# Peptides against a protein of PDB entry 4QMF: the designs that were tried, part 66

Target 1, 175 residues: chain A of PDB entry 4QMF
Amino acid sequence: ESSFMTLFPKYRESYLKTIWNDVTRALDKHNIACVLDLVEGSMTVKTTRKTYDPAIILKARDLIKLLARSVPFPQAVKILQDDMACDVIKIGNFVTNKERFVKRRQRLVGPNGNTLKALELLTKCYILVQGNTVSAMGPFKGLKEVRRVVEDCMKNIHPIYHIKELMIKRELAKR

## One batch from the design tools (peptide; made by RFdiffusion4, then SolubleMPNN)

Design b2_p17_2_s1 (from b2_p17_2, 9 letters changed)
Fold by OpenDDE base, seed 2:
Structure b2_p17_2_s1 (fold): chain B 175 residues (1-175), chain A 17 residues (1-17)
Amino acid sequence: as target 1 above (175 residues)
Amino acid sequence: EPEDVEHSDPVDVPIPV
């Protein structure tokens, strides 16, 4: 049997408690057991003797990882689909200066979230910028593009450059 | 049984999107 555990911050406790029955039901369809430990502040997923596909435990691992990083359950649960992948991109270590970090992170979002929305559309990904991480869900190709844009943004390459590039590539692919 | 433990990254400042 395989098991994975992730710790979550205290501010997520109330939400996780609220949706945990839904998490349990979603994982039960795959015969994956799960435990929410409010004392430790952890989520655990485990295979059971009834687990048919051993690979589903990796998706369950990703599910709790996404939930711990503030991805809403209705979105996070999509990770259990075969065609859905995810990435949790750490952005907190690219810049030591807090003000510079905040500024670059804000560039990724853009005015009214328009930059992020454009990136989501072009990559066919869901993207959540929260704290020191960017959580993304979508096709593998799209996730690679998201990671590049996110990391480059933290390295002071403005996202608009990549958005323009992605737009051009998309138009070329339609021919 | 193989077990993997991962700590959640801190989320200190929410960003409105």
Scores: peptide ipSAE 0.028, ipTM 0.622, DockQ to the pose 0.067
Fold by OpenDDE base, seed 4:
Structure b2_p17_2_s1 (fold): chain B 175 residues (1-175), chain A 17 residues (1-17)
Amino acid sequence: as target 1 above (175 residues)
Amino acid sequence: EPEDVEHSDPVDVPIPV
């Protein structure tokens, strides 16, 4: 049997408690067991004797990872679909200066989230910037593009540059 | 039984989107 555990920040506790029955129901369809430990602040997923597809445990792992990083359940649960992939991009280690980190992270989001929305549309991904991570869900090609833009943003390459590039590539692909 | 443990940041700053 295989199991995975992730810790979640304290501020997620209330939300996770409210949606955990939904998580359980979603995973029960695949005979994956799950446990929410509010004392430790952890989520655990486990295969059972009835788990038909052993590979689903990896998706369950990704589910709890996404939930821990503030992805809402209705979006995160889509990871259980065969055609859906995800990436949790760590951004907190690119810059030591907190102010610079915050500024670069904000640049990724942009005014009213417009920069991020543009990136989501161009990559066909869902993207959530939260804390020291960026969570993304979508096709592998899109995820690769998201990671590039996100990491480059933390390296002081403005996202607008990549957005322009992606727009050009999209236009060329239509021809 | 393989067990993998991952840790999230205990204190994250939410970003308004």
Scores: peptide ipSAE 0.024, ipTM 0.613, DockQ to the pose 0.080
Fold by OpenDDE base, seed 5:
Structure b2_p17_2_s1 (fold): chain B 175 residues (1-175), chain A 17 residues (1-17)
Amino acid sequence: as target 1 above (175 residues)
Amino acid sequence: EPEDVEHSDPVDVPIPV
């Protein structure tokens, strides 16, 4: 039997408590067991004797990872679909200066979130910037593009540059 | 089977979405 555990920050506890019945129901359809430990601050997923597809446990692992990083349940649960992948990109280690980190992280979002929305549309991904991570969900090709843009942003390459490049490539592919 | 453990990254100030 396979088991995975993810720790979550204290500020997520109240939300996770409210949606845990929905998590349980979603995983029950695949005969995956789950446990929310409020003392430890952990989520656990496990295969059971009734688990038919062994690969679904990896998707369950990804589900709890996404939930721990503030992705809302209605979006995170889509990871259980066969055509959906995810990535949790660590951004906290690129810059030692906190002010510089905050400024570069804000560039990913942009004015009124327009930079992030443009990136989501071009990559066909959902993207959430939270704390020291960026969570993304979508096709593998899109996820690869998101990771490149996010990491380059933390390396002081402005996202607008990549957005323009992606737009040009998209227009050329339609011809 | 050994349990795989993943840790949540340290949380900085959340960006309101």
Scores: peptide ipSAE 0.026, ipTM 0.616, DockQ to the pose 0.055
Fold by OpenDDE base, seed 1:
Structure b2_p17_2_s1 (fold): chain B 175 residues (1-175), chain A 17 residues (1-17)
Amino acid sequence: as target 1 above (175 residues)
Amino acid sequence: EPEDVEHSDPVDVPIPV
């Protein structure tokens, strides 16, 4: 049997307590057990003797990882679907200067979130920028593009460059 | 099977989107 544990930030505790019954119900459909430990600040998922799909535990692992990174439950639970993948992109290690980090991270969002929204639409992904990570959910091809744009942004390549290219590619694919 | 442990990275500043 397999188990996975993820630590979560203290500020997520109240929210996780609120939705944990829904998490339990969602995982019970797949015969996956789960535990919320408020003392340690951890979430655990485990296979049971009734777990029939060996791959579902990996999706459960991804679920708690997404929840720990501030993804709302109604979005995060979609990871249990076979056609849904996710990626948690670490962005905190690309630059040492805090001001430079904040500036580059803000470029991913853009004015009024428009840059992020454009990227979501073009890649067919959900994207959440939070702290030192970017969480993304969607098709594998879309996730690959998201990771490229996010990492390049932290390497000082402005997202608008990739967005323009993605727009052109999309228009060409419609012909 | 052994238990795998994953840790959440520290969060400095949340970004509202």
Scores: peptide ipSAE 0.030, ipTM 0.621, DockQ to the pose 0.067

Design b2_p17_2_s2 (from b2_p17_2, 9 letters changed)
Fold by OpenDDE base, seed 2:
Structure b2_p17_2_s2 (fold): chain B 175 residues (1-175), chain A 17 residues (1-17)
Amino acid sequence: as target 1 above (175 residues)
Amino acid sequence: EPEDEEHDDPVDVPIPV
């Protein structure tokens, strides 16, 4: 049997408690067991004797990972769908200077969130910037582009450059 | 085999609406 555990920050505790019955219900449909440990601050998913699809445990792993990174349940639960993939991109290690980190992370969002919204539309992904990670959900091809843009942004390549490229590629693909 | 994830601090980043 397989199990996975994810730690979550303390500020997520109240929310996770609120939605945990919904998590349990969603995973029960697949005969995956789950545990919320409020002392440790962890979520665990595990296969049971009744688990019929061995691959679903990996999606359950991804679900708790997304929830730990502030993705809301109605969005995160979509990971259990066969056609949905996700990525949790660690951004905290690209820059040593905190001010530079904050500045580059803010570039991903842009004024009024417009940069992030444009990236979501072009990649057909959901994207959430939170803490030292960027969580993304969508088609694998879109996720690959999101990771590239996010990592390059932390490497001081402005997201607008990639957005322009993605726009051009999109227009060319329509011909 | 279990996989573990780290704790992280919150950030004040607006959600694009």
Scores: peptide ipSAE 0.025, ipTM 0.645, DockQ to the pose 0.051
Fold by OpenDDE base, seed 1:
Structure b2_p17_2_s2 (fold): chain B 175 residues (1-175), chain A 17 residues (1-17)
Amino acid sequence: as target 1 above (175 residues)
Amino acid sequence: EPEDEEHDDPVDVPIPV
């Protein structure tokens, strides 16, 4: 039997309490047990004797990881689908200067979220920028592209460069 | 087998997306 635990920030507690019955119901379909610990601030998922697919526990692990990083339940629960993958990209360690970090992180979002929306459309991913991480959900190819753009942005390569490249590649693939 | 994952402390200001 396997179990995974993730911590969550205090500001997520109220939300997680409200959706935990939905999490339980979603995981029960796969015979995965789950626990919300409000004292520790943790979520746990566990296989049971009735778990028939050993791989589903890894998806359950990813579910609680996404929920901890502010992904809403209706989006995060899609990770339980066979065709859906995710990535949680740590961005907080690329620069030590807080102002530089904030500026580079803001470039990922862009004016009115337009940069992020363009990247989502081009990669066919859902992307959420929150705190020191970027959470992404989608096809493996798209996730690899997202990680490259996100990490390069934190390395001072502006996302617009990659977006333009992805747009050109998309247009060439349609011909 | 149990595996524990730590959550990195988020920065104080959430990004509006």
Scores: peptide ipSAE 0.023, ipTM 0.622, DockQ to the pose 0.059
Fold by OpenDDE base, seed 5:
Structure b2_p17_2_s2 (fold): chain B 175 residues (1-175), chain A 17 residues (1-17)
Amino acid sequence: as target 1 above (175 residues)
Amino acid sequence: EPEDEEHDDPVDVPIPV
């Protein structure tokens, strides 16, 4: 039997309490057990004797990881689908200066979220910028592109440069 | 045994997206 645990920040507690019955129901379909510990601030998933697919526990691990990083349940639960992958990109350690960090993180979002929306469309990913992480969900190819753009942004390469490159590559692939 | 994953808390306020 396999089990995985993730910690979540205090500000997520209220939300996680409200959706935990839905998490339980989604995992029950796969005979995966789950526990929400409000004292420790943790989520745990584990296989049972009735778990048919041993690989589903890894998707359950990813589900609780996404929920801990502020991905809403209706989006996060899609990780249980066979064709869906995810990535949680840590961005907090690239820059020590808080003001520089905030400015670079804001560049990922852009005016009215337009930069982020363009990146989502080009990579076919869902992307959430929250605190010290960027959570992404989608195909592996798209996730690789998202990680590159996000990390380069934190290294002071503006996302617009990569977006333009991705647009050109997409146009060339259609001809 | 359980495998534990810990994530860093935000340094500042969440970005509303």
Scores: peptide ipSAE 0.025, ipTM 0.623, DockQ to the pose 0.059
Fold by OpenDDE base, seed 4:
Structure b2_p17_2_s2 (fold): chain B 175 residues (1-175), chain A 17 residues (1-17)
Amino acid sequence: as target 1 above (175 residues)
Amino acid sequence: EPEDEEHDDPVDVPIPV
């Protein structure tokens, strides 16, 4: 029997409570049990005797991880699809100075979210910047590119540089 | 054994997403 638990911040409690029936229903299709503990502030997923695919528990783990990091359920639940992967990129440890951290994180989002939207389009990923993490969902190749851009941004390499590179690569791949 | 994942709180700064 395999089990995974993820803690969530208090500000997510209300939302998680509202969508938990939907989480349960989605996981029930795979015979994965789940528990929301509002006292501890945790989500747990478990295999059952009826779990057909033992690998689905890893996707369930990823689901609760994404939910904990503020990914909306309608997007996060897509992780249960076979062709969908995710990555939760920790960005909080690259810079000790809070102001510098905020500035670099803001560069990743860009004016009106345009930088982030460009990255999403170029990588074919969903990307959510929240707190000390960036959550991404999509194809493995795209996720690798997202991680590179995100980490480099926190290392003071402006995302525009990578966006230009990705645009060029995309144009070359169409030929 | 269950694997426990810790969650860090976000930096309290608005992110225009």
Scores: peptide ipSAE 0.024, ipTM 0.629, DockQ to the pose 0.047

Design b2_p17_2_s3 (from b2_p17_2, 9 letters changed)
Fold by OpenDDE base, seed 2:
Structure b2_p17_2_s3 (fold): chain B 175 residues (1-175), chain A 17 residues (1-17)
Amino acid sequence: as target 1 above (175 residues)
Amino acid sequence: EPEDVEHDDPVDVPIPV
C-alpha cells in the first residue's frame, strides 16, 4: 500500500476543513482513504485493500498538493480525470531580492490578470499564482509551455514575448 | 508500505493588488 502526505499553510486550514467531506467523497469513489490533520497541518492520502487502480494514488497525491497551494476544490478535483495533469512550479528561488520577486510575479499576472488569462487560453491550462508557487492544470503540452513562461518570467523574460509566440503558433496551426 | 511526504512552503508572499 502507498501513502502520501502534504503539509499546508495555516491560512488554508479553514477552507480545507469546509471542503474535506467533498474530498473524502471524491476519493472514496476510488477507494482511496484520506485524512486531514489540523494539528499537524497535513493532508494524507492512502491506498486501501479495495483500491483497484494503483495509479490513482498519484492523482490523489496531486490533489492534496494542489489544495495545499490554494487551488479551489472544484478545480483541483479535476486532477482525478485521466486527461488532466498538473504542475506546481516553485518561483520563490529565482531571485533573492523580494522587490524584484514581487515585480516579476506581478508581471506574470499582468494588469487585471490579463497576462495570466491570455496564457491560460493559449495553453488550455488553469493557472493560479499564489505565494511562492504557480499551480497549473491541463494537458502535458500546455503545462510544458506554462512552466517555460513562468520560469522565464522569473528570469526576467517578459511573458508578452512568449504570449506573442504562442499566438503566432496557434494561428499557423489553424491554416 | 511506501510513504512519501510532500512539504509545501508554508510561507506566503502576498501578491500585489
Scores: peptide ipSAE 0.027, ipTM 0.604, DockQ to the pose 0.029
Fold by OpenDDE base, seed 1:
Structure b2_p17_2_s3 (fold): chain B 175 residues (1-175), chain A 17 residues (1-17)
Amino acid sequence: as target 1 above (175 residues)
Amino acid sequence: EPEDVEHDDPVDVPIPV
């Protein structure tokens, strides 16, 4: 039997309490057990004797990871679909200076979220920037591009460069 | 077999909206 646990920040507690019955119901369809520990601030998923597909536990692991990183349940639960992948990109360790970190993180979002929206459209991914992570959901090809853009942004390569490149590539592929 | 997923460090703060 397999079990995975993730910790979540205190500010997610109220939300996780609210949606936990929905999490339980979604995982019960796959015979995956789950536990919300409010004292520790953790979520756990585990296989049961009735779990038919051993691989579904990995998707359940990803589900709780996404929920811990502020992804809403209606979006996060899509990870249980066979055609959906995700990535949680750690961005907090690229820069030691807090102000520089905040500035580079803000570049991913851009004015009115336009940079992020453009990246989502071009990669066919859902993307959420929160704290020290960027959560992404979508096709593997799109996720690879998201990770590249996000990491390069934290390395002081402005996202607009990659967005322009992706736009050109898309237009060329339509011809 | 249990496997733990790491929590963020103290620098984890929400982005202001």
Scores: peptide ipSAE 0.028, ipTM 0.626, DockQ to the pose 0.071
Fold by OpenDDE base, seed 4:
Structure b2_p17_2_s3 (fold): chain B 175 residues (1-175), chain A 17 residues (1-17)
Amino acid sequence: as target 1 above (175 residues)
Amino acid sequence: EPEDVEHDDPVDVPIPV
């Protein structure tokens, strides 16, 4: 049997408590057990003797990882679908200066979230910027593009450059 | 039973709006 545990930040506790029954129900369909530990601040998923698909535990791992990084349950639960992939991109280590970090992270979001929305549309991904991570869900190709844009943004390459590139590629693919 | 423990960062850094 396999198990995975993910710690979550304190500010997620209330939300996770409210949705945990839904998490349990979703995982029960796959015979995956789960535990929410509010004292430790952890989520655990485990295979059971009734787990018929051994690979589903990896998706369950991804589910709790996404939930820990503020992805809402209705979106995060889609990871259990076979055609859905995810990535949690750590952005906190690219810049030591907090002000510079905040500024670069804000560039990724853009005015009113418009930059992020453009990236979501171009990559066909869901993208959530929260704290020291960017969570993305979607097709593998799109996820690869998201990671590149996110990491480059933290390396002081403005997202607009990649947006333009992605737009051009999209137009070329339609021909 | 193999158990993998993953640590997620607990730091909440607000996104400026």
Scores: peptide ipSAE 0.040, ipTM 0.647, DockQ to the pose 0.041
Fold by OpenDDE base, seed 5:
Structure b2_p17_2_s3 (fold): chain B 175 residues (1-175), chain A 17 residues (1-17)
Amino acid sequence: as target 1 above (175 residues)
Amino acid sequence: EPEDVEHDDPVDVPIPV
């Protein structure tokens, strides 16, 4: 039987406790067992003797990974759908200077979240910037584009340049 | 089967509200 565990930060504990019954219910439909360990600060998913789809455990792994990185349950649970993929992009290792890191991370969000919203629309992804990670959910092609923009932003390439490029490509594809 | 462990980042810096 397969098992996966994900650690979560302390500030997520209260929320995870609140939604854990919903997590259990969603995974029970697939005969996947789950455990929330508040002492260790971990979530675990595992197959059971009744698990009929061997691939669903990988989606369950992704579910707890997304929840650990502040994705809300109503969005994260969509990962259990066959057509939905996700990516958790680590951004904390690109820059050692904290002030520079914060500045570059803020560029991904932009004024009033407009930069992030534009990127979501162009890639057809959900995107959440939190801590040292960016979580994304959507089609594989869109996720690849999101990762490129996010990593380049941490490398001091402003997201607006990629957004303009994506807009032009979209307009050309409509003709 | 062995348990696979996925770790969070050692230091998390939340985005200020």
Scores: peptide ipSAE 0.031, ipTM 0.626, DockQ to the pose 0.066

Design b2_p17_2_s4 (from b2_p17_2, 9 letters changed)
Fold by OpenDDE base, seed 3:
Structure b2_p17_2_s4 (fold): chain B 175 residues (1-175), chain A 17 residues (1-17)
Amino acid sequence: as target 1 above (175 residues)
Amino acid sequence: MPKDVEHDDPVDVPIPV
């Protein structure tokens, strides 16, 4: 049997409690057991004797990881689909200066979230910038593009550069 | 809604059973 645990911050507890029945129901369809431990602040997923697809446990692991990083359940549960991949990009380690970190993270979001929305549309990904991570969900090609833009943003390459490049590539692909 | 809230890094622990 295989199991995976993820810790979640205390501020997620209330939300996770409200949606846990929906998590359980979604995983039960795949015969994956799950446990929410409010004392430890952990989520656990486990294979059972009835788990037919051994690979689904990896998707269940990704589900709880996304939930721990504040991805809403209606979006996170899409990870259980075969065509959906995810990535949780750690951004907190690229710069030691907090003000520089906040400034670079804010560039990724942009005014009114417009930079992030443009990146989501161009990559066909869902993207959530929160705390020290960027969570992304979508096709593998799109996820690779998201990771590049996110990491380069934290390396002081403005996202608009990559967005312009992606826009040009998209227009060329339509011809 | 702004997608910017401060969060700690997640800790994932694989548990072999």
Scores: peptide ipSAE 0.026, ipTM 0.615, DockQ to the pose 0.043; fails the geometry check
Fold by OpenDDE base, seed 2:
Structure b2_p17_2_s4 (fold): chain B 175 residues (1-175), chain A 17 residues (1-17)
Amino acid sequence: as target 1 above (175 residues)
Amino acid sequence: MPKDVEHDDPVDVPIPV
């Protein structure tokens, strides 16, 4: 039997408590057990003897990982769908200077969130910028594009450059 | 936009059972 545990930050505790019954019900459909430990600040998912698909435990792992990174349950639970993939991109280690980190992270969002919205539309991904991570959900091709844009942004390549590139590629692919 | 919360990245620990 396989199990995975993910630690979550204290500020997520209240939210996770409120949605945990919904998490349990979603995982029960796949015969995956789950535990919320409020003392340790962890979520655990486990296969059971009734788990028929061994791959679903990896999706359950990804579910708790997304929830730990502030992805809301109605979005995070979509990871249990076969056609849905996710990525949790660590951005905190690209820049040691806090102000430079904040500035580069803010570029991913842009004015009024317009940069992020454009990236979501072009990649067909959901994207959440939170703390030291960017969580993304969508098709594998879109996730690869998101990771490139996010990492390059932390390397001081402005997202607008990639957005323009993605727009051009999209228009060319319609022909 | 959710408030920028500074926190450590979550640690995923696979536990074989």
Scores: peptide ipSAE 0.023, ipTM 0.607, DockQ to the pose 0.041; fails the geometry check
Fold by OpenDDE base, seed 4:
Structure b2_p17_2_s4 (fold): chain B 175 residues (1-175), chain A 17 residues (1-17)
Amino acid sequence: as target 1 above (175 residues)
Amino acid sequence: MPKDVEHDDPVDVPIPV
């Protein structure tokens, strides 16, 4: 039997408590057990003797990881689908200066979230920027592109450069 | 039983709006 645990920030507690029955029901379909520990601030997923697919535990791990990083349940639960992949990109370690971090993270979001929305459309991914992470869900190719843009943004390469590149690639793929 | 523990960032910086 395999188990995974993810810690979550305290500000997620109320939300996680609210949706935990839905998490349980979603995982029960796969015979994965789950536990929400409000004292420790952790989520745990475990295989059971009735777990049919051993690989589903990795998707359950990814589910709780996404939930911990502020992804809403209706979006995060899609990770249990076979065709859905995810990535949680840590962005907090690229710069030591907090102001520089905030400015670079803001560039990724852009005015009214328009930069992020453009990136989502071009990569066919869902993307959530929260705190020190960027959570992405979608096809592996799209996730690879998202990670590149996100990391490069934190390295002071403006997202507009990659957006233009992705637009060109998309137009070329339609011919 | 094998147990893997993932530590997430406990403190988030707000997104500037």
Scores: peptide ipSAE 0.030, ipTM 0.603, DockQ to the pose 0.029
Fold by OpenDDE base, seed 1:
Structure b2_p17_2_s4 (fold): chain B 175 residues (1-175), chain A 17 residues (1-17)
Amino acid sequence: as target 1 above (175 residues)
Amino acid sequence: MPKDVEHDDPVDVPIPV
């Protein structure tokens, strides 16, 4: 049997309490057990004797990971679909200077979130910038593009460059 | 979006059962 545990930050506790019954119900359909530990601040998922597909536990692991990174349940639960993948991109280690980190992270969002929204539309991904991570959900091709743009942004390549390239590629693919 | 929340990265710990 396989189990996975993920720690979550204290500020997520109240939200996770409110949605945990919905998490349980979603995982029960796949015969995956789950536990919310409020003392440790952890979520655990486990296979059971009734788990038919052993690969579903990896999707359950990804579900609790996304929830820990502030992805809302109605979006995070889509990871249980076979056609849906995710990525949790660590951005905190690219820059030691806090002000430079904040400035580069803000470039991913852009004015009124327009840069992020453009990237979501072009990659067909959901994207959430939270703390030291960027969580993304979508097709594998789109996730690879998101990771490149996010990492390059933290390396001081402005996202607008990649957005322009993705726009050109999209227009060429329609012809 | 909470833009300025600093928090540690979650640790995924696989536990063999």
Scores: peptide ipSAE 0.033, ipTM 0.623, DockQ to the pose 0.042

